# Peptides against a protein of PDB entry 6DSZ: the designs that were tried, part 119

Target 1, 361 residues: chain A of PDB entry 6DSZ
Amino acid sequence: NYVVTAQKPTAVNGCVTGHFTSAEDLNLLIAKNTRLEIYVVTAEGLRPVKEVGMYGKIAVMELFRPKGESKDLLFILTAKYNACILEYKQSGESIDIITRAHGNVQDRIGRPSETGIIGIIDPECRMIGLRLYDGLFKVIPLDRDNKELKAFNIRLEELHVIDVKFLYGCQAPTICFVYQDPQGRHVKTYEVSLREKEFNKGPWKQENVEAEASMVIAVPEPFGGAIIIGQESITYHNGDKYLAIAPPIIKQSTIVCHNRVDPNGSRYLLGDMEGRLFMLLLEKEEQMDGTVTLKDLRVELLGETSIAECLTYLDNGVVFVGSRLGDSQLVKLNVDSNEQGSYVVAMETFTNLGPIVDMCV

## One batch from the design tools (peptide; made by RFdiffusion4, then SolubleMPNN)

Design b2_p15_6_s3 (from b2_p15_6, 8 letters changed)
Fold by OpenDDE base, seed 5:
Structure b2_p15_6_s3 (fold): chain B 361 residues (1-361), chain A 15 residues (1-15)
Amino acid sequence: as target 1 above (361 residues)
Amino acid sequence: SKEELERQLRELQEA
């Protein structure tokens, strides 16, 4: 009897940072196929707290903090459309992951989107948005007392959504998305009405963005708006201000992931398909009236890492690089560059043993 | 500038 010790999945397909175990603890949560790993970030490194098996491949993993919650809740959506909201509870030495709400959000009708599942949460925690199927935007209203995740669909006229985010600082939940039509790629915004279960016209649109525009970053206040990342350009738009840069350094490889460093959205990490790590900088200009506006965008090469599937800034210049194709890494951003001009130093490497061949024995 | 990047990186260490 060869007990094939089923090797635990090592390929990372998602990571998030927040305060899940407590209000004070900084956590790193890592999705590895059907497994969720929970760590506490300490001065000594990553301390493992809990591993959770999920009933399916994790497709979406997002932390959010509803009004009145002292710590973050975790939204998970599986590839089989099982949704749950999880809460961490500790009583002495007893650790429980509690399901606050759950539901299956699969539709009987709809074409699954070729670009996969997108899940987003409104920054004010009014709703969860899901792009699961072409021509549909699914909304899960967030209600404190509802143990059953109920969803409804809103029809999207734009059939080929590339990426979508909720914007910050909007009176109503507002999505910003890149879509493709026969004329090219475009950016559009919609307000989401929970009452009417429909889209209203959003605050702005940008037609004819870069042909390879692939990612939307929602920018927090005071800047607001969104960053659109392409192959050749990075653009910013907030309805009033437009900025575009085309740094030659990003043309070499496609940017595939991003993570916000600062709560105010002044800095972002960008990872490309060659494992290059960049910092995107939003340069502020303070107006005489105290209004902060975006002056410029800048991209700086930090160094090289494993090819990131996901990035998350922890603290003190430490970054977790979640890799699907290579080893995941904990890296330090140094103040001074090495002889090669790199600011990146690997602190810890997590071996990726490759895809678990589910040998159904 | 390299100096600005290094300033930004210093700020990350002080936070």
Scores: peptide ipSAE 0.608, ipTM 0.952, DockQ to the pose 0.862
Fold by OpenDDE base, seed 4:
Structure b2_p15_6_s3 (fold): chain B 361 residues (1-361), chain A 15 residues (1-15)
Amino acid sequence: as target 1 above (361 residues)
Amino acid sequence: SKEELERQLRELQEA
């Protein structure tokens, strides 16, 4: 009887940073297949707090803070469409992860999207949006008193959604998405009416974006709007201002992940398929009326890391590089470049033993 | 400019 010691998953498929354990603690949460690892970020490094087994592969993991909550809650969606909202509770040495709400959001009808599951949360915590199936946008209203997650579908005319986010600073929840049709890729916005359970026309659209536009980044106020990342270009649009850059350096490899550094959306980390780490910089211009507008976009190469599946900025120039294909890393961004022009130094490396093939025994 | 990047990186460490 070979007791195959089931190795713990080591491949990272998601990571998020926020204040989950307390209002004051900075946490790193790492998804490794069915496992959630919770760390506290300290000056000394990552302190493990708890590991949680989930009933399925984690497909979506997002932190959010509803109005009146002192700390972040965690939304998880599994690949089997089990949704939950988790809360961290600690009483002395006793640590509990409490399910505030749960539900299964699977539809009996629908084609699962080829680009996989997308889950997003409205910045004002009015709803969760899910792109699970082609031609459908699922909405989970966020209500504090609901232990059961209820969802409804809105029909989406755009059948091939590439990426979707909720925008910031919108009176109504507003999504921005990249979609593909026979004419190419486009960006569109919709307002989501919870009351009427329908889409209304959004504030703006951008037809005929780059053919390989793959990611939407919602930009917080004061800039607002969204960044669209492609293979060759990075564009910004907020309904009033449009900016595009095509830095040659991004053409070398596809950008596959991003993470916001600043709450105001002035800086982002970008990772590509070659393990290159970039800083995307939003340069501001202050108008005479006190309004802040985007002046320019810049991309700067920071260095090389493991190929990131996900990135999260922690603090003090420290970045967690979650890797599925390679070793995950904790890296430091230095002020000065080394002899090779790199600003990146690996602080810690987490060995990836490869995908746990769930050998159904 | 490289100088601007380095300024941005410095600000990250001071926060």
Scores: peptide ipSAE 0.603, ipTM 0.951, DockQ to the pose 0.858
Fold by OpenDDE base, seed 2:
Structure b2_p15_6_s3 (fold): chain B 361 residues (1-361), chain A 15 residues (1-15)
Amino acid sequence: as target 1 above (361 residues)
Amino acid sequence: SKEELERQLRELQEA
């Protein structure tokens, strides 16, 4: 009996940063298929803290901090629709990952969306939203005392949602999404009523966006609104202001991931299918009344990395590049460019051995 | 401008 020591998965399919182990620690959490790796970010690099086996492939991984919590909680949804909320607890040298809540959110009826599972959390931690099936938006209310994750569905008229996020600064939880219909791609917003379990009209919509609009970024206050990323253009809309750029450099390859650098949403990292790393910059204008408005958008090429499945800005210009197709990297953003004009230097490389094809023999 | 990008990158290291 050759005990084939099942090689640990090495392909990264998700990463997030936050304060999971403590209020003070900066963590990097990496999803590798069924495995969650937890690191503390230090001046010396990534310090491994814990590895956790999950009961299925991780499809969604998001950190959030409910009111009254001292540190972040972790929401995980698996590809088999097992949902959990995890908490890190340490007592001396003993480390435990506690399940605060769990549930299966699978529906018996519904067509699984071809674009896969989308999971989002309201910035005010009022609810989790899930796009699992065409024509349905699943809501998990966040309640402190609920050990069982209960969900309900709201019907979406829009059957082909491409991407969805919760907006910031909304009195009620508000989603912004890109969808496709026979006329093209569009952006729409809905308010989510927990009480009535229905959608109300959102603050704005934008019909006929770029045909290849694929990503929504919710922008924090003071800007608010959303960024829509396409193949040829990047657009901003907040209900009052619209701005679009079409930098030629982004036409060379499709942007596939993003990560916010600043809490105020002034800077984002963008990764494309060629492994190019960009900085998206939101230029502010302060009005005489003290209001901050978006003046302009700018995209700058930083350099080249492995093809990112996910990006996470850590600190001090350090970025984790989670790769599914290649080696993951820890990279440093330098102030000065090298001779090739790159600001990116690889600090550490994590070998990807490829997908372990579980040949069920 | 390159100078503006370098300024932005400098700010990341000072934080």
Scores: peptide ipSAE 0.601, ipTM 0.952, DockQ to the pose 0.847
Fold by OpenDDE base, seed 3:
Structure b2_p15_6_s3 (fold): chain B 361 residues (1-361), chain A 15 residues (1-15)
Amino acid sequence: as target 1 above (361 residues)
Amino acid sequence: SKEELERQLRELQEA
């Protein structure tokens, strides 16, 4: 019996940066189908630490830090609706990935959503939200003592949710989502009551956004609110302030991914279907009362990369470009542009061998 | 402006 060592997957379908191995280490976590790769980001590049096989294709991968945790925990949801919370533990040379909690969150009844699985975590770590099925929002309360991830559903009147995030700075967990109805696409907010297991009215809504509004970015304090990315426009709303830009450069190709650069949400990376990398800049205005408000939004073209499935800023102007369609890259953002006007330089390229045809012989 | 972008990129490298 020749055990043909199955070729490892190379297509990236998710990436996250945080402090998973320790409070001090900066980590890059890469999802490649059923495999999780864990790296430490060093001045010399990516140092591999551990590879973990998952019991299914990774559909959601998010780092979060509950109160009292010294380092980030990892939430994973598979395409078969197996959920787990993972912790990294190292004792000398022994490295263990510990499952702190797990559960299956599949429903017996429901239409899987056309836009796929969405998993989000409340910034205050009160709950995990899942959009798995049309007309349902699944909530997993985060409890430290619970080894079993229990979930409940809240009925969502909006059947066609495009994207959803938890907002920052909300007294109660609050979601912001883009949805489509017969009148177009809209943005709405709901507060999530854990006690009553229902939605309450959120702080704001925006009806009739751009027809191709596809992504929600929750903006941290002090700005708060959300950015809505469309085909033609980028909009900001926080309940008190609305701002929209329509830079012609974004009309050339659809923006498909984003990543926050700064903890305060002043800068974001955007990637489009042509492999263009942009910086979205939030310009602040300080009011006389010391409040910080959004003055303007600006989009700047940085350069070209592989077509990003996911982006994550590391440090020192280094970005990981996770690609499903092409080679993944580590790229450096330079201060000065090259002769072609690009600020992007590829530091390392990771060959994508394409879809592993599991020839089950 | 290009200058402002370059300033922003410089700040990323100094952090």
Scores: peptide ipSAE 0.607, ipTM 0.953, DockQ to the pose 0.847

Design b2_p15_6_s4 (from b2_p15_6, 9 letters changed)
Fold by OpenDDE base, seed 5:
Structure b2_p15_6_s4 (fold): chain B 361 residues (1-361), chain A 15 residues (1-15)
Amino acid sequence: as target 1 above (361 residues)
Amino acid sequence: SKEELEKALQKLLEE
């Protein structure tokens, strides 16, 4: 009886960085199909801490820190709509992953969206938002006492949402989303009323954005607002200021993922379908009143990596490149380019053995 | 250190 040890999944479909194991530890969390891998980021590299089976393909994985928590909690949503909030707990040498909350968020009625599952968390941890079905936005209130994730739906008039994020610095939870209608793609904002379980008019909208606008990045304060990434253009809008760039270099391949480098939202990593890694830069202008405004946007080519499904900046210029199609990598960003003009050096490569067909025996 | 990296990345931005 050859016990074929089920090969562990190697294709990465999500990654996040935060403080999950402790307040002090920097963690890298990697989703590989049904498997969650937890690492501590050290000066020597990635130290494995725990591996967790999630009993389903991980579709959403987000770290968040509710008010009064010393460390981050983990929200996971599976492709079968099982949601949970996880806490890391260590007691001496005993390591436990505790489920603080769980639930199934599947609706009986609704068309599953063609763009798949989108899950987002309000920066102030007031709610989780889920776009699972066309014309519905699911809200999960983040109440401390809820062991069960009680969700409700709000009707969304915009049926074809491409991407959605919660904005920063909003009195009420506010979403910003790209949607498509017969006239093209547009950006809209809504405030989410937990009390009334409805959308209110958001602070701004931008009609007729680039036809291939595909991603929304919520920008932290002091800038606020959002970045909209298209095929040919990158735009910024915060209600008061609009900026657009169309760097020819991004037209060559579709940007497919992003990650914030700086807590203040001054820099973002961008990855495209060719494995090119870019830095998006937000240039500051300090006004006489001490307000910080966005002066300009710039995109710099850093180099080439494996085709990223997800990117996460760790520390010390180290980036994890999570790849589904190729080998995942730890790469170092350098200040000086090499002889080929690349600022990227591969530190470690994680072999992708391809899709594990889970033979349901 | 975070500061060294910030300086390193800042140099990339100043050129």
Scores: peptide ipSAE 0.019, ipTM 0.388, DockQ to the pose 0.123; fails the geometry check
Fold by OpenDDE base, seed 1:
Structure b2_p15_6_s4 (fold): chain B 361 residues (1-361), chain A 15 residues (1-15)
Amino acid sequence: as target 1 above (361 residues)
Amino acid sequence: SKEELEKALQKLLEE
């Protein structure tokens, strides 16, 4: 009996940072196909805490903190539409990953979207939103007492959604999305009514955005609104203020991932298909009334890394670069550039052994 | 600008 030790997956398809093990611990969670790795971020590096096998390829992995929770919970959705909410529990030396809620969210009717599965969580933890199929938006209400994830669909008139996020600072859960129609790409917002199970008119829209607009970033307060990233432009809109930049440097390669650095949304990491790492900066202007508005947007080239599938800022200028195509990395951002003009230094490299050839037996 | 980038990076290192 040759126990073919199935090589553990090494390609990273998702990463998230938060406080999963405790309120005080900073964690890095890494999705590698069906495997979830949990680390504590320390001054000495990444300390492994737990590895969890999932019953399918991880398609969505998001941390969220419901009201009254002391630490973050983890939402996972698999490629086969199995959803769960996980909690970390430690009792002395015993470590358990508890399933708080689970369910299958597959629909019998619907065309799977070409852009894949999108899963988002309302910043106020009122609901999870899922774009699984064209013309449908699935809502999972977040109820503390529900062990079973009950979901419902809302019809979405916009059939070709490119990306979607929940906005911050909205009285009702509000989505912002980029969609394509015969006239081009557009940005629209909808309020989500849990009670009526329908969309209401959102606070704003922007018709005829850049043809290659591909990502939505929801911006926290005090700025609010969203950033739309295209091939040639980066735009900000919050309903009252619009600002666009077209830095030539981003035209060279498509930006494919982002991560918020500051809790207030002042800085974001951006990664492109060439492995270039950028900082997007939101410059603030303080008004006489004490309100904060966006003054300007800037993009700065930091350096080069492995081609990022996902990015997450840890602490003290350390960034995890999750790579599907290359080696994942821990990198340090420095104030001073090296001789090559790079602000990025590789601290640790995690070998990617390539795609697990699913030997179709 | 280089100075703005340096300030942004400095803030990352001090957090």
Scores: peptide ipSAE 0.000, ipTM 0.278, DockQ to the pose 0.934
Fold by OpenDDE base, seed 3:
Structure b2_p15_6_s4 (fold): chain B 361 residues (1-361), chain A 15 residues (1-15)
Amino acid sequence: as target 1 above (361 residues)
Amino acid sequence: SKEELEKALQKLLEE
């Protein structure tokens, strides 16, 4: 019996940064098809800690820290709708990844959405939201005290959701989403009532956004609101403030991924289909009353990388570029440009051997 | 307790 050691997948389809191994450790978690790789970020580079096999292709991977947890937990959803919440435990040299919760969230009735599986976590860790099927929003409550709350579906009237996020700073969990109807693409918000298991009217909406609006970024306080990224424009809205930019440089290629750099949402990395790396900057204006408002949005071209499937800022200007189509990279962001005008320097490259078709034989 | 939470979450996702 030749155990053909199936070559490990090298194509990256997700990455997240947080404090998974401990409260103090900075971790990089990388999803490669059915494999989860866990690293500690050190001054010397990435230290591998553990590799975990999952029972399917990872479709969603998000870190979150519920109230009372000392470190982040990991939510994973597979393409076969297996959900789990994972915890890292270390006892001396023994490392265990513990499943705190698991289940299958597949519905018997529903059309799988064209834009694929979307999984989001409320910033206050009240719930997980899942857009799996057209016209349905699945809620997994995270509240410990409410032992009676089960995962449930809420009907979405908007059948063609493009992207969805939970907003920050909302009294109730509030989603913001881009959807398409016969009139075009629009942005809408809903409050999620756990008690009534329904949507309530959200704080704001924006009808008739850019036709190619594809991504929602929830902006933390003090700004709040959301950024909507299109093919030609980037817009901000928080209910009170609206701002749009249309930098010509983003028209050349579609933005496909983003990652927040600053905890306060002042900067975001953007990656496009040509491997260009951008910084989106939120310029602040301090009002006389001490309120911080958005003054302007700016986009800067940093340089070129592998085509990013996912981006994550680590620390000290180091970024992990997770690539599905090319080699993944660790890159350094510099304050000064090199001779070629790039602010990006490759530190390490991780060879992508291509899509391993896991023939589960 | 942490174990009670784990059991509660497990039950919520299995049902």
Scores: peptide ipSAE 0.016, ipTM 0.386, DockQ to the pose 0.013
Fold by OpenDDE base, seed 2:
Structure b2_p15_6_s4 (fold): chain B 361 residues (1-361), chain A 15 residues (1-15)
Amino acid sequence: as target 1 above (361 residues)
Amino acid sequence: SKEELEKALQKLLEE
């Protein structure tokens, strides 16, 4: 009996930060295939709290705080369409991960999207949105007043969605998405009506964006709107203001991940396929009436890391670089560059032993 | 099942 000691997965396929263990704790949650690792962020580094085995490969992992919750809940969707909402409970030394809700959201009819599973949560926690299949958008209502509403699909006319997010500051839940048709790539918005279970016309659209536009970033208030990341360009749109930049420095490699640094959406980390780490900056202009508008966008090269699958800004300039292809890292962002012009210093490296090839014998 | 998720989510919303 060769007890093949199943090596624990080391490749990171997702990470998120929030207040999961308590309202006061800053946590880092790391998805490694079927494994969830929970850390508390401390001045001394990452303190491990709990490891959880999931019933499948984690495809979506998002923290959210419904009205009346003192701390964040965790939404997980697996590659086999098993959904759960998890809560952390600690009673003295006893630590439990409680399943508040669970189920399978698979549809019998639908073409699985080639770009994989997308899961998003409305910033006001009114709903979870899932793009699982071409031409369908699944809604899981989270509103307490809508207790009788079941999870449902809305028909999406745009069959090839590249990325989708919920926007901030919208009266109704509003999605913004990049899609492809025979004429190219476009950006569109829809309001989601929970009552009528349909899409209404959103506040804006942008036809004929960059051909390689691949990511949507929802921007918090006061700016609002969205950032669209392409191969050669970064664009901002909020319905009233449009701004585009084409910094030559991003043209060399495709940006593949992002993470918000500031709660107000003034700065974002960007990672590319070569392991370059960038800061995207939104420059504000304060009007005489106290309104804040976007003045400009700029991109700065910070340095080089492992190739990021996901990025998470923690605190005090510390960033977790989750890598699937290389070693994950904890890095420090400095105000001053080193002699090589890098603002990045590696603090800790987490060895990636490669994909656990499930030898299906 | 979807029904189990919906019921479990409903309970979550009632707490």
Scores: peptide ipSAE 0.016, ipTM 0.442, DockQ to the pose 0.013

